# Ledger of designs, part 210: peptides against a protein of PDB entry 3NZW

Target 1, 212 residues: chain A of PDB entry 3NZW
Amino acid sequence: TTTLAFRFQGGIIVAVDSRATAGNWVASQTVKKVIEINPFLLGTMAGGAADCQFWETWLGSQCRLHELREKERISVAAASKILSNLVYQYKGAGLSMGTMICGYTRKEGPTIYYVDSDGTRLKGDIFCVGSGQTFAYGVLDSNYKWDLSVEDALYLGKRSILAAAHRDAYSGGSVNLYHVTEDGWIYHGNHDVGELFWKVKEEEGSFNNVIG
Target 2, 222 residues: chain B of PDB entry 3NZW
Amino acid sequence: QFNPYGDNGGTILGIAGEDFAVLAGDTRNITDYSINSRYEPKVFDCGDNIVMSANGFAADGDALVKRFKNSVKWYHFDHNDKKLSINSAARNIQHLLYGKRFFPYYVHTIIAGLDEDGKGAVYSFDPVGSYEREQCRAGGAAASLIMPFLDNQVNFKNQYEPGTNGKVKKPLKYLSVEEVIKLVRDSFTSATERHIQVGDGLEILIVTKDGVRKEFYELKRD

## One batch from the design tools (peptide; made by RFdiffusion4, then SolubleMPNN)

Design b2_p25_1_s1 (from b2_p25_1, 12 letters changed)
Fold by OpenDDE base, seed 3:
Structure b2_p25_1_s1 (fold): chain B 212 residues (1-212), chain C 222 residues (1-222), chain A 25 residues (1-25)
Amino acid sequence: as target 1 above (212 residues)
Amino acid sequence: as target 2 above (222 residues)
Amino acid sequence: SELEEFRKKLEEILKEAGVRFWSFN
């Protein structure tokens, strides 16, 4: 798995691969590793598939309850805290989760929190999470700047996942791409890694380790 | 050695069509190298046009199916006999599976039906309740043999337009019910030849807007 | 603990079996 999120002048880019594995078996190439909690809030999934799906869905319910009770959208800080508190209660039980809670509120602006099953909760501008994270960081860190255009930022997110998919056996399938703004998240499509690879190789002259 | 789980073998297969879905399973029940039964159905009509199979340890599978059927009854009771949608069923099954997160049901679960738009739907679950809607899924003993075949024949993976030097993929299209049934039969026939835990009989449940139809075919009984 | 040992044994059993947990590693 490779998931990433980063803040830039235009908001937040979220990009994830779509491969699920069961040992050496590729279980699926089409898994959705982003949960759309609400129109302004996303969660990413790495680790145990069931743990992530179950608890991030639960988180979505808690966020909705907050909205109904308080008559306002939950903050990214509060949403991430709910999840972190939950996983902390299960610390040592064997949950496996590496998640990024990404969203926008008027109070916070574009915000990213990393939350994992070890109880870590971090606010930050750039996170890559999963077995392919180091490969993604290699591309992302080399090209990141705050002043990226939306187009360049989207491409950078997509390109970073592609790099990870190329090198990490546990990453692949497709890239799901999101842009989070003050108006909410925008889905920027599903990009097949196979097709994307050849396109990028041709256009960039990259991936020279592959002949063709 | 302590092992709370058994393995009763078998294989299941779900394929979603445009306006139908199919869930099939062999009828062999085995323990180790001994055939317990040559006809033990493992695909069930659960009502509300939902068919379900949980393949692996049969005791766990049966328990899970019974719990789900009970959940359907309670759903009707709580919601004035409202039909349970396939997506809600999937969520319910996730909760059933994840409720035993630390002592999992030893099963690969597949359900099939129609979504709210009348389109074929197949959902596949891991033992602890992760799930995905897919066009096709094989589960059980011969899943590793069948799934690549399904990738090729349902999703047209690695199929290209002739004369394009592999540059143009074969376009996706829905298969007819007849094509799907043939594909299922071929899959299980082939699996039976290569896997000892698959054989005896093939039961296919076909879900359409008109309800659930069952078909049965003999497999090799060796 | 006995519970931890039990869980470890279950994990080993499940790893050896054909039914696998899905992972987003």
Scores: peptide ipSAE 0.379, ipTM 0.871, DockQ to the pose 0.619; fails the geometry check
Fold by OpenDDE base, seed 4:
Structure b2_p25_1_s1 (fold): chain B 212 residues (1-212), chain C 222 residues (1-222), chain A 25 residues (1-25)
Amino acid sequence: as target 1 above (212 residues)
Amino acid sequence: as target 2 above (222 residues)
Amino acid sequence: SELEEFRKKLEEILKEAGVRFWSFN
């Protein structure tokens, strides 16, 4: 798995691969590792599939309850705190979760929180999470700028996942790409890694270790 | 070391069509190298046009299916006999599975039916309740043999058009009921030849708007 | 502890059972 999110002048880019594994078996190439909590809030998923799906769906319900009760959208800080508190209660029980809660509120602006099953909760501008995270960071960090255009930022997110998919056996399938703005998240499609690889190789002259 | 789980072998296969879905399973029940039964159905009509199979440890599978069937009854009771949707069924099953997160049901669960738009739907679950809607899924002993074939014949990558917020799917190619049944039969026939835990009989449940139809075919008994 | 050993064993069993992971280090 490789998930990433980063803040830039145009909001937040979220990009994730779509491979699931069961041992050495590729269980699926089409997994949705982003949960759309509400039109302004996304959650990413890495780790145990069931742990992530169950609790992030639960989180979605909690966020909705908050909105109904308070008559306002939940903050990214509060949403991430709810999840963090929950996983902390299960500390040592064996949950496996590496999540990013990404969203936009008027109060906070574009915001990213990292939350994992160890109880870590971090606010930041750039996170890569998963077995392929180091490969993603390699590309992302080397090309990241706050002043990226939306187009360049989207490409960078996509390209970073591609790099991870190329090197990490546990990442692949496709890239699901999101752009989060003040008006909410926008889905920017599913990009097959195979097709994307050849396209990028041709256009950039990259991936010279592969002869094709 | 104590293993609380058995493995009763077998294989199950779900395929979603355009306006139908199929869930199939062999009828062999085995422990190690001993055949317990040559006809033990493992695919069940659970009502509301939902078919279900939980393959692996048969005792766990039976328990899970029974719990789900009970859940369907309770749903009807609580919601004035409202039909349980396939997506709601999937969520319910997730809760059943995840409720035993720390001592899971040792099963691979697949359900099939029609979604709210009348389109074929297949959901697959891991033992602890992660699930995904898929075009096709094989589970059990011969899943590793069947899935690559299904990927080639049935599995179309779920792609969404950019800018549509995931609402517009790319056109999918669908197989007819007859084509799917043939594919299922061929898959199980092939699996039976290569895997000792698959054989004896094949039961196929076909879900359409008209209800659930069952078909049975003989497999190799050796 | 016996409980920890059991959990570890269970995790191994679950891996064999086909529990899905989205690999996280």
Scores: peptide ipSAE 0.320, ipTM 0.865, DockQ to the pose 0.373
Fold by OpenDDE base, seed 5:
Structure b2_p25_1_s1 (fold): chain B 212 residues (1-212), chain C 222 residues (1-222), chain A 25 residues (1-25)
Amino acid sequence: as target 1 above (212 residues)
Amino acid sequence: as target 2 above (222 residues)
Amino acid sequence: SELEEFRKKLEEILKEAGVRFWSFN
């Protein structure tokens, strides 16, 4: 798995691969590792598939309850804290989760929190999470700047996942790409890694270690 | 050696069509090298045009299916006989599975039906309730044999349009009911030849807007 | 704890079995 999120002048880019594995078996190439909690809030998934799906869905319910009770959207800080508190209660039970809670509120602006099953909760501008994270960081860190255009930022997110998918056996399938703004998240499509690879190779003249 | 689970073998297969879905399973039940039964159905009509199978340890599978059937009844009771949608069923099954997160049901669960738009739907679950909607899924003993075949024949993986030098993929399209049934039969026939835990009989449940129908075919009985 | 040991044993059993957990590694 490779998931990433980063803040820039235009909001947040979220990009994830779509491979699920069961040991050496590729269980699926089409898994959705982003949960759309609400129109302004996303969660990413790495680790145990069921743990992530179950608890991030639960988180969505908690966020909706907050909205109903408080008559305002939940903050990214609060949403991430709810999840963090939950996983802390299960500390030692064997949950496996590496998540990013990404959203935009008027109060906070574009915000990213990392939350994992070890109880870590971190606010930050750039996170890559999963077995392919180091490969993604390699591309992302090398090209990141706050002043990226939306187009360049989207490409950078997509390109970083592609790099990870190329090198990490546990990452692949496709890239799901999101842009989060003050007006909410925008889905920017599903990009097959195979097709994307050849396109990028041709356009950039990159991936010269592969002949074709 | 400590092992609270048995393995009763068998294989299941779901395929979604445009306006139908199929869930099939062999009828062999086995422990180790001993055939317990040559006809033990493992694909069930659960009501509301939802068919379900949980393949692996039969005791766990039966328990899970029973719980889901009960859930359907309760849903009707609580919601004035409202039909349970396939997506809601999937969520319900996730909760059933994840409720035993720390002592899982030893099963690969597949359900099939129609979505709210009348399109075929197949959902597959791991033992603890992660799930995905897919066009096809094989589960059980021969899943590793069948799934690559389905990738090729349903999802047209590694198929290209003639004359394009392998640059243009074969376009995705839905298969007809007849094509799907043939594909299922071929899959199980082939699996039976290569896997001792698959055989005896094949039961296919077909879900359409008109309801669930069953078909049965003999498999090799060796 | 006994419970933790039990969970680990189950995980090992499931890992070696044909039915496995899906992972987003």
Scores: peptide ipSAE 0.374, ipTM 0.874, DockQ to the pose 0.633; fails the geometry check
Fold by OpenDDE base, seed 1:
Structure b2_p25_1_s1 (fold): chain B 212 residues (1-212), chain C 222 residues (1-222), chain A 25 residues (1-25)
Amino acid sequence: as target 1 above (212 residues)
Amino acid sequence: as target 2 above (222 residues)
Amino acid sequence: SELEEFRKKLEEILKEAGVRFWSFN
């Protein structure tokens, strides 16, 4: 798995691969690793598939309850804290989760929190999470600027996942791409890694280790 | 060696069509190298046009299916006999599975039916409740043999338009019910030839807007 | 600790039997 999120002048880019594995078996190439919690809030999934799916869905329900009760959207900080508190309750039980809670509120602006099953909760501008994270960081860090255009930022997110998919056996399938703005998240499609690879190779002259 | 689970073998297969879905399973029940039964159905009509199979340890599978059937009953009771949608069924099954997160059901679960738009739907689950809607899925003993075949024949993986030098993929299209049944039969026939835990009989449940139809075919009994 | 050990043992059994948990590694 490779998931990433980063803040820039235009909001937040979220990009994830779509491969699920069961040991050495590729279980699926088409899994959705982003949960749309509400129109302004996303969660990413890495680790145990069931743990992530179940508890991030649960988180979504808690966020909705908050909205209904308080008549205000939950903050990214509060949403991430709910999840963090949950994993604390399960310490030692064997939950496996590496998640990013990404969203926009008027109070916070564009915000990213990293939350994992070890109890870590971090606010930051750039995170890559999963077995392919180091490969994604390699591309992302090298090209990241706060002042990226939306187009360039979207491409960078997509390109970083592609790099990880190329090198990490546990990442692949496709890239699901999101842009989070003040008006909410926008889904920017599913991009097949195979097709994307050849396109990028041709356009950039990259991936020269692969002979066409 | 401590092992609270048995393994009763078998294989299941789900394929979604445009306006139908199928869920198939062999009828062989085995422990180790001993055939317990040559006819033990493992694919069930659960009502509301939903068919279900939980393949692996038969005791766990049966328990899970029973719990789901009860869930359907209670859903009707609580919601004035409203039909349970396939997506809601999937969510319910996730909760059933994840409820035993730390002592999982030893099963690979597949359900099939129609979505709210009348389109074929197949959902597959891991033992603890992760799930995905897919066009096709094989589970059980011969899943590793069948799934690549399904990728090729249902999803047209690695198939390209002639004369395009591999640049143009074969377009996706829905298969007819007849084509799907043929694929299922061929898959199980092939699996029976190569895997000792698959054989005896094949039951196929076909879900359409008109309800659930059941077909049975003989497999090798070796 | 005991629960964790039990969990790991069950996971190993499940893996060996070919019924594996899906992972987003």
Scores: peptide ipSAE 0.388, ipTM 0.877, DockQ to the pose 0.641; fails the geometry check

Design b2_p25_1_s2 (from b2_p25_1, 13 letters changed)
Fold by OpenDDE base, seed 1:
Structure b2_p25_1_s2 (fold): chain B 212 residues (1-212), chain C 222 residues (1-222), chain A 25 residues (1-25)
Amino acid sequence: as target 1 above (212 residues)
Amino acid sequence: as target 2 above (222 residues)
Amino acid sequence: SALEEFREKLEKILEEAGIRFWSFN
């Protein structure tokens, strides 16, 4: 798995691969590793598929309850704290989760929190999470700047996942791409890694280790 | 030796068509190298046009299916006999599975039916309740043999348009019910030849808007 | 603890079995 999120002048980019594995078996190439909690809030998934899917869906329900009760959208900080508190309750029980809670509120602006099953909760501008994270960081860090255009930022997110998919055996399938703004998240499609690879190789002259 | 789980073998296969879905399973039940039964159905009509199979440890599978069937009954009771949608069924099964997260059901679960738009739907679950809607899924003993075949024949993986030098993929299209049944039969016939835990009989449940139809075919008995 | 030991044993059994958990590693 490779998931990433980063803040820039235009909001937040979220990009994830779509491979699920069971040991050495590729269980699926088409898994959705982003949960749309609400129109302004996303969660990413790494670790145990069921743990992530179950509890992030649960988180969505809690966020909705908050909205109904308080008559305002839940903050990214509060949403991430709910999840963090949950994993603390299960500490030592064997949950496996590495998640990023990404969203926009008027109070906070564009915000990213990293939350994992070890109890870590971090606010930050850039995170890559999963077995392919180091490969994604290699591309992302090398090209990141706050002043990226939306187009360049989207491409950078997509390109970083592609790099990880190329090197990490546990990452692949496709890239799901999101842009989070003050008006909410926008889905920017599913990009097959195979097709994307050849396109990028041709356009950039990259991936020279592969003979085309 | 501590092992609360058995493995009763068998294989299941789900395929979603445009306006139908199929869930198939062999009828062999085995422990180690001993055939317990040559006809033990493992695909069930659960009502509301939902068919279900939980393949692996038969005791766990049966328990899970029974719990789901009961859940359907309770759903009707609580919601004035409203039909349970396939997506809601999937969510319910997730909760059943994840409720035993720390002592899982040793099963690969597949359900099939029609979505709210009348389109074929197949959902597959891991033992603890992660699930995905897919066009096809094989589970059980011969899943590793069948899935690559399904990828090729249902999802047209690694098939390209002629003359494009492998750059243009074959377009996706739905298969007819007849094509799907043929594919299922071929898959199980092939699996039976190569895997000792698959054989004896094949039951296919076909879900359409008109209800659930069941077909049976003999497989090799050796 | 007995519970932890049980969990570890169970996880090992499941990992060695043909049916495995899906992971987003």
Scores: peptide ipSAE 0.349, ipTM 0.856, DockQ to the pose 0.651; fails the geometry check
Fold by OpenDDE base, seed 3:
Structure b2_p25_1_s2 (fold): chain B 212 residues (1-212), chain C 222 residues (1-222), chain A 25 residues (1-25)
Amino acid sequence: as target 1 above (212 residues)
Amino acid sequence: as target 2 above (222 residues)
Amino acid sequence: SALEEFREKLEKILEEAGIRFWSFN
């Protein structure tokens, strides 16, 4: 798995691969590793598929309950704290989760929290999470700037996942791409890694380790 | 030796069509190298046009299916006999599976039906309740043999348009019910030849807007 | 612990039988 999120002048880019594995078996190439909690809040999934799906869906329900009770959208800080508190209660029980809670509220602006099953909760501007995270960081950190255009930021997110998919056996399938703004998240499509690879190789002259 | 689970073998297969879905399973039940039964159905009509199979340890599979059927009854009770949608069924099954997260059901679960738009739907679950809607899924003993075949024949993986030198993929299209049934039969026939845990009989449950139809075919009995 | 041992044994059994949990590693 490779998931990433980063803040820039235009909001947040979220990009994830779509491969699920069961040992050496590729279980799926089409899994959605982003949960759309609400129109302004996303969660990413790495680790145990069931743990992530179950608890992030539960988180979505808690966020909705908050909205119904408080008559306002839940903050990214509060949403991430709910999840963090939950996984902390299960600390040592064997949950496996590496998540990013990404969203926008008027109070916070664009915000990213990393939350994992070890009880870590971090606010930050850039996170890559999963077995392919180091490959993604290699591309992302080398090209990241706060002042990226939306187009360049989207491409950078996509390109970073592609790099990870190329090198990490546990990452692949496709890239699901999101842009989060003050108006909410925008889905920027599903990009097949095979097709994307050849396109990028041709356009950039990259991936020279592969003979076309 | 500590082993709370058995393995009863078998294989299941789900394929979603445009306005139908199929869930198929062989009828062989085994323990180790001994055939317990040559006709033990493992695909069930659960009502509300939902068919279900949980393949692996049969005791766990049966327990899970029974719990789900009970959940359907309770759903009707709580919601004035409202039909349970396939997506809600999937969520319910996730909760059933994840409720035993630390002592899982030893099963690969597949359900099939129609979504709220009348389109074929197949959902596949891991033992602890992760799930995905897919066009096709094989589960059980011969899943590793069948799934690549399904990728090729349903999802047209590695198929290209002639004369394009592999540059243009074969376009995706829905298969007819006849094509799907043929594909299922071919899959199980092939699996039976290569895997001892698959054979005897094949039951195919076909879900359409008109309800659930069942077909049976003989498989090799050796 | 007894629980850890149980989990390890369970994971081994699941792995040997070819029924594995899906992971987003």
Scores: peptide ipSAE 0.356, ipTM 0.863, DockQ to the pose 0.610; fails the geometry check
Fold by OpenDDE base, seed 5:
Structure b2_p25_1_s2 (fold): chain B 212 residues (1-212), chain C 222 residues (1-222), chain A 25 residues (1-25)
Amino acid sequence: as target 1 above (212 residues)
Amino acid sequence: as target 2 above (222 residues)
Amino acid sequence: SALEEFREKLEKILEEAGIRFWSFN
């Protein structure tokens, strides 16, 4: 798995691969590792598939309840804290979760929190999470700047996942790409890694270790 | 080594068509190298045009299916006999599975039916309740043999248009019910030849807008 | 503890059974 999120002048880019594994078996190439909690809030998923799906779906319900009770959208800080508190209650039970809660509120602006099953909760501008995270960081950090255009930022997110998919056996399938703005998240499609690889190789002259 | 779970073998297979879905399973029940039964159905009509199979440890599978059937009844009771949608069924099954997250049902679960638009739907679950809607899924003993075949024949993986030097992929299309049934039969026939835990009989449940139809075919009995 | 050991054994068995994992370090 490779998931990433980063803040830039245009909001937040979220990009994830779509491979699920069971040991050495590729269980699926089409997994959705982003949950759309509400029009302004996303959650990413890495770790145990069931743990992530179950609890981030539960989180979505909690966020909706907050909205109904408080008559306002939940903050990214509060949403991430709910999840963090939940996993803390299960500390030592064996949950496996690495998640990023990404969203926009008027109060906070574009915001990213990292939350994992160890109880870690971090606010930040750039996170890569999963077995392919180091490969993604390699590309992302090398090209990141706050002043990226939306187009360049989207490409950078996509390109970073592609790099991870190429090197990490546990990452692959496709890239799901999101752009989060003050008006909410925008889905920027599913990009097959195989097709994307050849396109990028041709356009950039990259991946020269592969003969095409 | 300590293992609280049994393994009763078998294989199940789900394929979604355009306006139908199929869930099939062999009828062999085995422990180790001993055949317990040559006809033990493992694919069930659960009502509301939902068919379900939980393959692995049969005791766990049966328990899970029974719980789901009860959930369907309760849903009707709570919602004035409203039909349970396939997506809601999937969520319900996730809760059933995850409710035993720390001592899971030792099964690979597949359900099939029609979505709210009348399109074929297949959902697959791991033992702890992660799920995905897919076009096809094999589970159980011969899943590793069948899935690559399904990738090729259902999703047209590694198939290209002739004369394009492999640059143009074969377009995706739905298979007819006849094509799917043939594919299922071929899959299980092949699996039976290569895996001792698969055989005896094949039961296929076909879900359409008209309801659930069952078909049975003999497999090798070795 | 005995309970933890038991849990770990079960987790290994379940991994072999095909628990889906989205690899996380």
Scores: peptide ipSAE 0.328, ipTM 0.874, DockQ to the pose 0.361
Fold by OpenDDE base, seed 2:
Formats: structure tokens, sequence, C-alpha cells
Structure b2_p25_1_s2 (fold): chain B 212 residues (1-212), chain C 222 residues (1-222), chain A 25 residues (1-25)
């Protein structure tokens, strides 16, 4: 798995691969590793598939309850804290989760929190999470700037996942790409890694380790 | 070594069509190298046009299916006989599975039906309740043999248009019910030849807007 | 803990028997 999120002048880019594995078996190439909690809030998934799906769905329910009770959208800080508190309660029970809670509220602006099953909760501008994270960081860190255009930022997110999918055996399938703004998240499509690879190779003259 | 689980073998297969879905399973039940039964159905009509199979340890599978059927009854009771949607069924099954997260049901679960738009739907679950909607899924003993075949024949993976030097993929299209049934039969026939835990009989449940139809075919009995 | 040991044993059993948990690792 490779998931990433980063803040830039245009909001937040979220990009994830779509491979699920069961040991050495590729269980699926089409898994959605982003949960759309509400129109302004996303959660990413790495680790145990069931742990992530179950508890991030539960988180979605808690966020909706908050909205109903408080008559306002939940903050990214509060949403991430709910999840953090939950996993802390299960510390030592064997949950496996590496998640990013990404969203936009009027109060906070564009915000990213990293939350994992070890109880870590971090606010930050750039996170890559999963077995392919180091490969994604290699591309992302090398090209990241706060002043990226939306187009360049989207491409950078997509390109970073592609790099990870190319080198990490546990990442692949497709890239799901999101842009989060003050108006909410926008889904920027599903990009097949195979098709994307050849396109990028041709356009950039990259991936020269593969002879095409 | 302590092992609370058995393995009763078998294989299951779901395929979603445009306006139908199928869920198929062999009828062989085994323990180790001994055949317990040559006809033990493992694909069930659960009502509301939802068919379900939980393949692996049969005791766990039966328990899970029973719990789901009860859940369907409770749903009707609580919601004035409202039909349970396939997506809601999937969520319910996730909760059933994840409720035993630390002592899982030893099964691979697949359900099939129609979504709210009348389109074929197949959902697959791991033992602890992760799930995905897919066009096709194989589960059980011969899943590793069948799934690549399904990728090729249902999703047209690694198929290209002639004369394009492998650059243009074969376009996706829905298969007819007849094509799907043939594909299922071929899959199980092939699996039976290569896997000792698959054989005897094939039961196919076909879900359409008109309800659930069952078909049975004999497999090799060796 | 006894629970952790039990969990590890179960995970091993599940892995060996070919029914594996899906992972987003």
Amino acid sequence: as target 1 above (212 residues)
Amino acid sequence: as target 2 above (222 residues)
Amino acid sequence: SALEEFREKLEKILEEAGIRFWSFN
C-alpha cells in the first residue's frame, strides 16, 4: 500500500494505490483506500483492511452524529482525535491502522492528521503511509513546493504513487486521486498504473530501467 | 498444535452481470483427504434476492449464514418488511465478521444480488470483514486457480484488440447469463481436475429481478 | 499476554490454512 496527502497553496492532494494483498497473493487491484466521510473530509487506509474499513466507517458515523448534535461539521482535529482515542483504547489488542484524516473546515483551513494504531496522532503538511511510503517520499520530497499549481500538485501526487507502485510489490493497481478545497473534495479519477506508467515514461523519458 | 479450525475444502465463485448475478459452489465437503459428503450445498438463498456462501470451515460458514438470515428477519421486523439492499447486507455481514475480529470465522464469504439500480452485484469478504464490490470473485481451495481465469474472461485482463500491437485493450462488456454459466462450469471443471478439494457437484444460484433460480451440474467424483 | 499468544497462534493457523486477512500494507 501507498497512501499520501500533502498541503499546498491550493488545498490538499490525496493519492492512494488500490492493491490489497493476502500474504503473497494479490487479493484485489481495485480496492478503495479512501473513505469519503463527508463532502469536506477524507480518510485514507493502510494496514489491516478490515480494521481500517470498519473503524473509519465507524468514524464516519461519529462525525455525522457530531453534525446532528452540534449543528456544524466536525473539525478535522476532532475527527482525528475520535479515531486516535478509539485506537488507543484498543492498544495492544492488535489493530493495524495507518490512516490520514484530511479535510477542510472554515475554522482550520486545509488540515491533515496522521493517526496510527500505536496511538500516534500528528498534524502535518506532508505524509506518505504504507509499505511504499519511502518510494513515494522520494518523488514527493524532491518535487514538493508550497506554491505548486493545482495541476502540478495533482500530477505530483499521482506520480509519487506511480513510483511506489513501480518499486513496491505491495502497491499497485490504480491511483485514486483527490483534491480537497474549501468547497470540499473533488475526485480526480482512477488511473490505471499500467496505462499511467507508459504514458509517464513516454512523456518524461523516465523509468529507463524498463525497456519499452 | 492447537487448531480450533477445520478445513472442509470446496470452492465458490461469484460473477455479476448487467442485470443479474450468479453465485456458485461445489458440493464436496472434506476433512483432510476424506470426503465427508458429495452433496453438501454451501450457497444459500437468504431472502430479498440475496444469495450467500461462506467457504472454509463449514461449521463457521453455517453459523455465519444462519446469523445473517436471522439478521434479515430482524431487518424486516424493524423496518416494516422493507427489502434489505445488497449494500446494507454487505455492511451487516461486515459487522458479523468483525464482531469476531479476535477469533475470526474461518471463511471466505461471498454474496451476490442486485443493487438498487437493478445491476448485478458481488461482494467478497475476508475472515474479519473487509469487503469489496467486484464483478467477479473466486473463493476457497481453488480460488488461486480460478481467479486469474476470471480476470481474463470477465474483466478481459491481458486481452488486446487485434492489430494494435498490444496497445489497445479489449473493451469491457457485460456477459450474458448463458456466457456466465458456461464460464462458471468451465471454471469448476478445470478446478476439479487440478484440486482434490473440489468436485462432485456444482450448484449455481442465479439472481434476477424475477428471483433466485438454481441450477445443478455434476462434476468429477474422484 | 495470553491473549497476544493466542492471537499469534490464530494468525499463524489462518496463514497456514490459506484463508488470509486482506491487508493494505
Scores: peptide ipSAE 0.346, ipTM 0.858, DockQ to the pose 0.652; fails the geometry check

